# Ledger of designs, part 116: peptides against a protein of PDB entry 3B8E

Target 1, 230 residues: chain A of PDB entry 3B8E
Amino acid sequence: PFLIFIIANIPLPLGTVTILCIDLGTDMVPAISLAYEQAESDIMKRQPRNPKTDKLVNEQLISMAYGQIGMIQALGGFFTYFVILAENGFLPIHLLGLRVNWDDRWINDVEDSYGQQWTYEQRKIVEFTCHTPFFVTIVVVQWADLVICKTRRNSVFQQGMKNKILIFGLFEETALAAFLSYCPGMGVALRMYPLKPTWWFCAFPYSLLIFVYDEVRKLIIRRRPGGWVE

## One batch from the design tools (peptide; made by RFdiffusion4, then SolubleMPNN)

Design b2_p18_8_s3 (from b2_p18_8, 17 letters changed)
Fold by OpenDDE base, seed 2:
Structure b2_p18_8_s3 (fold): chain B 230 residues (1-230), chain A 18 residues (1-18)
Amino acid sequence: as target 1 above (230 residues)
Amino acid sequence: DLLKKLLEKLEELKRKAA
C-alpha cells in the first residue's frame, strides 16, 4: 500500500497507525495460534527432510505467502479504498498525482471528478474514513490467510477446525477490528473513523478468492508432489 | 521492516515540517 502511495502519488490509503494495529494487534495472536495447530495426517508419509538442502521455509513458500497472497490482500484493500473515494466523488483516475495538492493545507479548492471543491479538512476526513475500512478489509482477508496456513497439503475440510486457540484468534482479531472501528474516540486517537457495517463485506470476495486459490493449490500438490506449486 | 521504514519516513516528514 505504501509503495503505491509513493509511486502513484495518491492520497494515503492506509495510515501508519492502522499498519501498527495490523502488525501488533491482528496478526500476532493468529500467528501464535498456528503453533498449536494439529499436524497434518500425512506428515509421517512424507520423505525425511534433508537438513543440509531442505529449508523449513523455502523460497517458494515465501514467494507464495508474501508475493501471491499478499498481493491479493493488497488488492482487496485498494478496492475498498477506491470504492470509498469514488462514492465521495473521487474516481480512481483522478487520484493519480493528486497527493501533492491533497496534502497541502493551503489548497482548499481541490476538485473532485465532478468539479466539487474540497477543503483540506474535508479531504482529510475522507482520507481517514478510508483507513478503517482498509484495516477491516485486511482483517477479513486474514481470516482466509489464517485458515489456509493451517496446512501445507491437506484441505481445510480434511484438517478440520479443531484448534480452539486458532478459533479464539479469529474471534480476537475480529473483536479488535470492531473495537477500533466503532469505539468512541478512535477517530481522534488513531485517525480511524467509524465505518458503515456494509464495508465489512467489501473484502469477502477477496477472502473467498484466497481460500479457493489455496484449496486448488493444495489439490495440485496432493496430485503432483514435488511440483513448483509446493 | 515495512513498519520500520514507515516510521522512519514519518519521523523524516515531522522533521521537515518542523
Scores: peptide ipSAE 0.000, ipTM 0.287, DockQ to the pose 0.031
Fold by OpenDDE base, seed 1:
Structure b2_p18_8_s3 (fold): chain B 230 residues (1-230), chain A 18 residues (1-18)
Amino acid sequence: as target 1 above (230 residues)
Amino acid sequence: DLLKKLLEKLEELKRKAA
């Protein structure tokens, strides 16, 4: 997200505070919860990895985690960001290169796509209004990410949702997202302004996409063991 | 105040990164 912010010179889609809330607030408990996940039914039937040739973290895993799933996650966030800005008069094309003027406190007449002038304060309110739903979008997408991380090969339907700590993690990250989104003072404290409840649903297609994508991937792995998708 | 300072520092870091 930040790279796109720099490269495209768009208004900041995700604040540093929201990033910290993701990394420290919403990701930790879910990640820890995976340590309590039951092993896949076939894990003990797999051949042990060759410690000399098989890296614990390989290029395929990095590509999948950061390249594929991470990109879908980012797309979900950006989708929400662009929709919110578009609803406030800033079409995506208009946002390109706008950062310089957007962040200039001395420019109080930045025009939106419809010719409406926005003061610096108004622009920052809209920018910070995007941070919360971007964050929430990430959390909703992370529901799918966490669920798909339960297994490498088995379907979630085969593995089930027996891990109570994982369920607690999902609840905790959701509760934290709700707290950060709706608690009075969060806009001032964290620049996370309240969002309409409907924005929670904006991420659902992407969450579903990730889930379906991973289930299909796992299905392919089960049908073709040792394939490139593993 | 600490949160404000953190936010300011984060904004500064953002400015330096930009």
Scores: peptide ipSAE 0.000, ipTM 0.258, DockQ to the pose 0.032
Fold by OpenDDE base, seed 4:
Structure b2_p18_8_s3 (fold): chain B 230 residues (1-230), chain A 18 residues (1-18)
Amino acid sequence: as target 1 above (230 residues)
Amino acid sequence: DLLKKLLEKLEELKRKAA
């Protein structure tokens, strides 16, 4: 989100505090929970890794994590961002290059896509209104990401949801997201304004997309071992 | 470290906007 903020010069889609809440709050317990995941049923049938040649973090893993899944996550977040701004009168095309005027406190007549003028205070309210739904969108997408990361080859349906720590992590990140979104004073303290419950569902298509994509990927890997997809 | 750098850059941009 920050890269697009810089490249497109759009209003800040995700605040610093929300980024910290993602990286340190919502992602920590789920990531740790993966250490307790049960081995895949076929792990003992695989050849051992060569520690001299085979990196744990290889180009394929980076490509999957950042190039594929990360891009889908970003698309989910930006979708939510653009929907919120569009509902408030700012169409996506109008946001391009708007950052400079948007962030200038001395400009109180920034026009939306419909010619309505927005004061600095009004713009910041809308911006901060975007932060919480964007954050929640990332959390919802991370549910799918965490679940798909349980296995490299086996379907989630084959592996099952037996890791109680992972399940706890999903509840923890969701509870934290709800706390940050709805606790009184979070708007003042964290610049995270309360969101409508409907915004929780905005990310569901992307979460489902990630899940389906990964299951299809894993299916291809199972059918064609040693392919470019693995 | 990447996060820290990004945060620092964000704060810098906020200061320049302010």
Scores: peptide ipSAE 0.000, ipTM 0.272, DockQ to the pose 0.033
Fold by OpenDDE base, seed 5:
Structure b2_p18_8_s3 (fold): chain B 230 residues (1-230), chain A 18 residues (1-18)
Amino acid sequence: as target 1 above (230 residues)
Amino acid sequence: DLLKKLLEKLEELKRKAA
């Protein structure tokens, strides 16, 4: 998100506070919950790893965790961001290079895509209105990320949802997201303005995409052990 | 390091808001 902010010179899509809430608030309990996940049914059928040649974290795992899944998360957040700004009169093409004028407190006549002029305060309200839905989008996508991390090879449907701590983690991150989104005063304290409940659904296609993608990947691994997808 | 930079930026933002 921050790299696109610099390269495209667009208004800030995600605030520093929201990033910290993700990294320290919503991710910790879910990550710890994975330590209590049951072993996969086929784990004892796998050959022992050679500790000298086989890395615990291979290139495929890194590519999945930080590359592909991370990109889908970012795309989900940016989609929500662009939709909100478009609904407020700022089309995506118009946002390119707009940050300089957007962040200038002395410019009170920034025009949108339809010729409407926006004051600095109005622009900041719209910007902060984007931060909360972006955050919520990440949380909704994280549901899928956490669920797919339950297993490396088996389908989630084969593994089941028996880990009560993981279920608690899903509720905790959702409750935190709701608290930060709807608690009075969060707009002033954290620059997180309340969002319409409909914005929660904007992330669902991306969450589903991650889930389907990972299930297909795992299916390929089961059918072709030792392939390039493992 | 990224977390430290983010925390520093947050403190800077708090100082500017105050």
Scores: peptide ipSAE 0.000, ipTM 0.308, DockQ to the pose 0.045

Design b2_p18_8_s4 (from b2_p18_8, 17 letters changed)
Fold by OpenDDE base, seed 1:
Structure b2_p18_8_s4 (fold): chain B 230 residues (1-230), chain A 18 residues (1-18)
Amino acid sequence: as target 1 above (230 residues)
Amino acid sequence: SLLEELLKLLEELRKKAE
């Protein structure tokens, strides 16, 4: 995702405010919720065979797995971004290299994929229109992340959703997403323009993907304890 | 956290591109 942004030089899919909302509003409470989650029995009872090497390996594996999940999250966000821009006339291929002209306030005739000219203000509106769905996409994907982070080995179906704080976290991030998406003035204040309800569903495939990915990963771990996927 | 780091990096790149 990062490389794509740099290489493609596309309009910014996610603003600073959105990032802050993710960091402070979306991730913090879920992180706290996970701290209160009951530790997986296997994690608590598992003594490292070699405390030094096994700990290091596990940390690396966790980092890699988290990195992979993060990549999927980013892909979900970018997918939503591209869909929104495509609906507004900017096909993904047309966005390549467009950023320079896009961000130039003196260019008021940037053409979309269909020859429609966009003023700077119009372009910024559509750009900021992407911020909210991107944020919402992250929130929806994080639903899956929070659920899968409850355990490292056990299935989500086995662990369940007993943590009230986790449920609260999910509710809070969803409520925040709804607030930012639909509250009047958020477009002006936070550059997060209102979101069509249908956009909430754009992230669902990616949430499912993360869920399936993690379940498969956990299944492999259960079948092959000590494997590289742990 | 990784997503946030990636987003931060993207934002930094944005700033450099401006």
Scores: peptide ipSAE 0.014, ipTM 0.410, DockQ to the pose 0.035
Fold by OpenDDE base, seed 3:
Structure b2_p18_8_s4 (fold): chain B 230 residues (1-230), chain A 18 residues (1-18)
Amino acid sequence: as target 1 above (230 residues)
Amino acid sequence: SLLEELLKLLEELRKKAE
């Protein structure tokens, strides 16, 4: 998010403190929980691999798959960001290069896509209104990510939700999102203004997309063991 | 107490980031 902010010169979509909350608060418990996930039934039955040749290729394929999921996750966040700004009169194209004027407190006549002038204070309210939904969108997308990370080949429906620690991680992540979104003072402390309930659902299509993507990937792996999709 | 400490840390980080 910060890189896009710098490169595209758009208003900051997500605050630095919020990013830290994602990296340290929401990802830590789920990541640890994956270490306690039950092994897939097929993993332990696999023939020994040559660690010198097969490991590197497999790691690259896995890295690519998770990289793609990460991109979809980022797209979900930016989608929410652009939707909020568009609803407030700033179309995506208009945001390009706007940062300099946006962040200048002495410019109080920044025009939106429809010619409406915005004061500095009004612009900052809109900016901070984006932070919370962006964060929540990431959390919602991470639900799907955590679920699909439980297995490499088996469907989620086959493996099930047996890891109680992972389930706890999902609830912890959700509780943190709710806390940061609705607790009084978060707007001042974290520049995360209160979230409209509708924004919780904005990320659901992306979560579903990740879920479907992974299920299709796993299906292909099951049908074609040793393929490039693995 | 832990929550209060966390909030204080976040506030300090915010101030440093400004």
Scores: peptide ipSAE 0.016, ipTM 0.379, DockQ to the pose 0.076
Fold by OpenDDE base, seed 5:
Structure b2_p18_8_s4 (fold): chain B 230 residues (1-230), chain A 18 residues (1-18)
Amino acid sequence: as target 1 above (230 residues)
Amino acid sequence: SLLEELLKLLEELRKKAE
């Protein structure tokens, strides 16, 4: 997200508070919960492998978790960001290179895609309105991410949801998202303005995408053990 | 460390924008 902000020179899509909440607030409990997750039936029945091979498999899993899934999460957040700005008159193409004028408090006549002029205060309200939905989008996508990380090869439908700590983590991050989104004063204190309930649904296609992607991947792994998709 | 540096940079950008 930050790299796109620098390269495209667009208004800031993600605030510092949201970053801290993601990295420290929403990831801690899930990470602990995975340590208490029951082993997959196929893993328990598998013979010990060469430590070098096991390391390679772990590296592939890490690459998936921090690469592919992380990219989909970022795309989901940016999608929500662009939708909100578009609804306020700023089309994605118009946002390219706009940051310099956007952040200049002395420019009170920045034009949107339809010629409407925006004051500095109005622009900042719109910007901060994007921070909360971006965060919420990440949380909703993390629901799918946490569920799929529960298993390596088995479908979530086969293993089920037995880890109470993981379930608690899902509720914790959701409660945090609701608190930051709807608690009075968060706009001034944390630069996270109230979120319309409709914006929670913007992340659902991406959550579904992650879920489908992982289920297909796991299906391939089950059919071709030791394949390139592990 | 990388995260901390990114957060610092974002904070600086935020302060300039305010």
Scores: peptide ipSAE 0.012, ipTM 0.347, DockQ to the pose 0.037; fails the geometry check
Fold by OpenDDE base, seed 4:
Structure b2_p18_8_s4 (fold): chain B 230 residues (1-230), chain A 18 residues (1-18)
Amino acid sequence: as target 1 above (230 residues)
Amino acid sequence: SLLEELLKLLEELRKKAE
């Protein structure tokens, strides 16, 4: 999805504040959770039969899984972005290559898909309107990650502690999303305009997709132990 | 994470656009 963004040269879907909030709010807690899980697994797990190979396999599998989940998350965010822009008159196909003109302050007659001209200020308002929903979409998609973690066939105890940290992180992210979305003045201060409640639901299909993906992955792992899908 | 890298890249692109 990011490659598509670069190749398509569309208006930026994420603002600096949104990116910062995602990096600090969304990724930090999962990272801590993973670090904690690894520490617990090292304490609780019997010595792996082959520590080197098993660790390498697990690291590769985790990396691949997170990479794939991250791709789905990005797709969810971009979906929300495109929906918002489409609702404002910019169809996805029209956004292709539009970034240069979009970001040019001197061009005040950028046309949408319906021939309506948009001033720079108007365009930036629409762009900033996308920032919060994109962030919220990521948060909602991350809820699926939490569910995935709960459904992992790891030891119930290890899952329990990981789940607590993840749950806390999820609440923190959700609270942050709510704060940024609905606190007065955020539009001016952070360029994050208020979010319509409907936008919270835009990510649900992607959350479901992540869930289905993980279940399918787990099913494949169960059917083919030691496969590359693990 | 892939997401972090993506976001960093987006931020870099934003800075270049500004």
Scores: peptide ipSAE 0.013, ipTM 0.425, DockQ to the pose 0.041; fails the geometry check

## One batch from the design tools (peptide; made by RFdiffusion4, then SolubleMPNN)

Design b2_p19_1_s1 (from b2_p19_1, 15 letters changed)
Fold by OpenDDE base, seed 1:
Structure b2_p19_1_s1 (fold): chain B 230 residues (1-230), chain A 19 residues (1-19)
Amino acid sequence: as target 1 above (230 residues)
Amino acid sequence: FEKRALELLEKALKLAEEL
């Protein structure tokens, strides 16, 4: 998010506070929950990792975690961001290069895509209105990410959802997202303005995309053991 | 309840900023 903010000179899509809420609030409990996941049914059929040849973190894992899933998550967040700004009169093309004028407190006549003038305060309200939905989008995408991380090769349908701690993690991150989105005072305290319930659905296609992508990946791994996708 | 939750969240965020 922050790299695109700099490169495209767009208004800040995700605030520092919301990033902290992701890292500390929504990521930790799910990550801990994975430590309690049941072993894959085939784990004992795999040969032990060779510590001399097999890196614990390999290029494939980095590509998967940061390059593929992380990019889909970011795209989901940006999609939600652009939808909200478009609903407020700022089309994506108009946001390019707008940051300088957007962040200038002395410019109170920044025009939207329809020629409406926006004061600095109004622009900041709209910017902060994007932070909560972006955050919620990440949480919704993380549902899929957490679920797919349960297994390396087995489908989620084969492994099942027996880990009660993981289910609790999904509930906790969702409850936290709802709390941050709808609790009075969050707009002032955390710059997280209330989210329209409809904006939760902006993330669902991306969550589904991650889930389908990983299930297809796992299917390929099962059909072609030792392939480049493993 | 909401005020307490806010205070807790603010404290957690401050603690996170200090770490």
Scores: peptide ipSAE 0.000, ipTM 0.222, DockQ to the pose 0.045
Fold by OpenDDE base, seed 4:
Structure b2_p19_1_s1 (fold): chain B 230 residues (1-230), chain A 19 residues (1-19)
Amino acid sequence: as target 1 above (230 residues)
Amino acid sequence: FEKRALELLEKALKLAEEL
């Protein structure tokens, strides 16, 4: 998200506070919960990893996690961001290069895509209105990411949802997201303005996409062991 | 609205690729 903010010079899609809430609040407990996941049913049939040749984190895992899944997550967040800005009169194409004027407190006549002028205060309200839905979108996408991370090869349907700590983590991150989104004063304290409940559903297609993508990937791995997808 | 936003996003992405 922040790289696109710099490269495309768009208004800030995700605030620093919301990033910290993701990294420290919503991601930590779910990530720890994976340590309590049951081993895949076939793990005892696999050869032990060679610690001299087989890296724990390899280029393939980095490519999958950051290059593929991370990109889908980012797309989900940006989708929600662009939808909200479009609802407020700022079409995606108009946002390109707008950051400089957007962040200038002395410019009170920034035009939207329809020629409406926006004061600095109005623009910041819209920006902060985007932060909460972007955050919630990431949380909803993280549900799918956490679930797919349970296994490397087996389908989630084969592995099941037996990890109670993982289930607790999903509820915790959701409860935290709801608290940050709807608790009075969060707009002032955290610049997280209240979210319309409908915005939670904006991420669902991307969560489903991640889930389907990973299940298809795992299916390919099961059918073609030692393939480039593994 | 989501469909329209998706269409707009796709158009914007295509335009950004052409630039």
Scores: peptide ipSAE 0.000, ipTM 0.166, DockQ to the pose 0.020
Fold by OpenDDE base, seed 2:
Formats: structure tokens, C-alpha cells, sequence
Structure b2_p19_1_s1 (fold): chain B 230 residues (1-230), chain A 19 residues (1-19)
């Protein structure tokens, strides 16, 4: 998010404090919960890892986990961001290069895509209105990410949802997201203005996409062991 | 307190923009 903010000179899509809430709040407990996941049923059927040649985390795993899944998460967040700004009169193409004027307190006549003028205060309200739904979008996408991280090869349907701590983590991150989104004072304290409940569903297509993508990936791995997809 | 928190956050954002 922050790189796109700099490169495209768009209004800030996700605040630093909100990023900290993701990293320390919504990511930490789910990540710890994965340590309690049951081993895959086929683990004893695999060849033992060669400690001399096989890294615990290889470049392929890094590319898959941080490259592809992270890109889908970012796309989901930016989609939500652009939808909200478009609903407020700012089309995506109009946001390019707008940051300089957007953040200037002395400019109170920034025009939207329809020629409506926006004061600095009005622009900041819209900006902060984007922070919470971006955050919630990340949390909803993280549901799928956490679930797919349970296994490397087996389908989630084969492995099942037996890890009670992981299930607790999913509820905890959701409850935290709801708390940060709707608790009075969060708009001032964290620049997270309250959301319409409908915004929670904006991320569902991306969450489903991640889930389907990973299930297909795992299916390919099961059919073609040792492929580039592993 | 809220105003001060906002000012601190704005300063932090400005610093992040300069990096």
C-alpha cells in the first residue's frame, strides 16, 4: 500500500497506525495459532528433507506466500479504496498525482472527477473513511490466507478444521477488526472511521479467489510432486 | 489529548514521506 501511495502520488490508502494494528493485532494471534496445527496425514509418506540441499523456506515458498498472496491482498484493499473514493466522486484516474494538492491544508478547492470542490477537512474525512475498509478487507482476505496456510499439500477439506486455537484466532481477528471499526473514539485515536457493515463483503471475492487458487495449487502438487508449483 | 495524538501522527506521516 505505502509503495503505491508514493509511486502513484495518490491519497494515503492505509495509515501507519492501521498497519501496526494489522501486524500486531490481526496477524499475530492467527500466526501463533498455526504452530498448533496438526501435521498433514501424508507427512510420513514424504522423503525426509535433505538438510544440506533443502532449505526450510525456499525461494518458491517465499514467492508463493509473500508475492502472490500478498499481491491478491493488496489488490483487494486497493479495490475497496478505489470503490469508496469513486462513490465520493474521485475516480481512480483522477487520484493519480492528486496527493500534493490533497495533503495541502491551504488548498480548499480540490476538484473531484465531477467538478465538485472539496475542502481540506472534507478530503481528510474521505481519506480516513478509506482506512477502516482497507483494514477490514485485509482481515477478510487473511481468513482465507490463514486457512490455506494450515497445509502445504492436503486440501483443507482433507485436513479439516480440528485446530481449536486456529478457529479461536479467526474469531479473535474478526472481533478485533469489528472493535477497531465500530468502537467510539477509534476515528480520532486511529483515524479509523466507522464502516457500513456492507463493506465487510467487498473483500469476499478476493478471499474466495485466494482459497480457490490455493486449493488448485495443492491439487496440482498432489498430482505432480516435485513440480515448480510446490 | 486527541489533538496531540493527531499532531504526532501527522508528524510521523510527514517524516515517512521524507524517507
Amino acid sequence: as target 1 above (230 residues)
Amino acid sequence: FEKRALELLEKALKLAEEL
Scores: peptide ipSAE 0.000, ipTM 0.229, DockQ to the pose 0.024
Fold by OpenDDE base, seed 3:
Structure b2_p19_1_s1 (fold): chain B 230 residues (1-230), chain A 19 residues (1-19)
Amino acid sequence: as target 1 above (230 residues)
Amino acid sequence: FEKRALELLEKALKLAEEL
C-alpha cells in the first residue's frame, strides 16, 4: 500500500497504525496456529530434507507467498480503495499525482472527476473512510491465506479443519477487525472511520479466488509431481 | 521473471522499512 502511495502519488490507502494492527494484531495468532497443524498424511513418505542443501524456505515458497498471494491481497485492498473513492467522485485515473494537492491543508478547491470541489477536511474524511474497508479486505483475504497454508500438497478437504487453535485464530482476527472497525473512538485514535457492513462482502471474491487458485495448484502438484508449479 | 520480481519486491520492502 505505502509503495503505491509514493510511486503513484495517490491519497494514502492504508494508515501506518492500521498496517501495524495487521502485522501485530490480526496476523500473529493465525501465524502461531500453523505450528499446531497436523502433519500431512503423506509427510512420512517424503524424503527427509537435507539440512545442508535444502533451505527451510525456498524461492518457490517465497514467490508464492509474497509474489502471488501477496499480490492478490494487495489487489483486493486496492480494489476496495478505488471503489470507495470512485463512489465519492474520484476515479482511479484522477487519483494519479493527486497526493500533493490532496495533502495540502491550504488547498480547499481540489476537484474530483466530476468538477466538484473538496475541502481539506472533506478529503481527509474520504481518505480515512478508505482505511477501514482496506483493512477489513486484508483480514477477509487472510482467512483464505491461513486456510491454504495448512498444507503444502494435500487439499484442505483432505486435511480437514481439525486445528482448534487455527479456528480460534480466524475468530480472533475477525473479532479484532470488527472491534477496530466499529468501536467508538477508532476514528480519532486510528483514523479508521466505521464502514458499512456491506464492505465486508467486497473481499469475498478475492478470498474465493485465492482458495480456488491454491486448490488448483495443489491438485496440479498431486497429479504432476516435480512440475513447474512445485 | 519471478526472481526479478522478488528482488524488486525485496528492494521495495527494504525501502518501506527504512521509511
Scores: peptide ipSAE 0.000, ipTM 0.264, DockQ to the pose 0.020

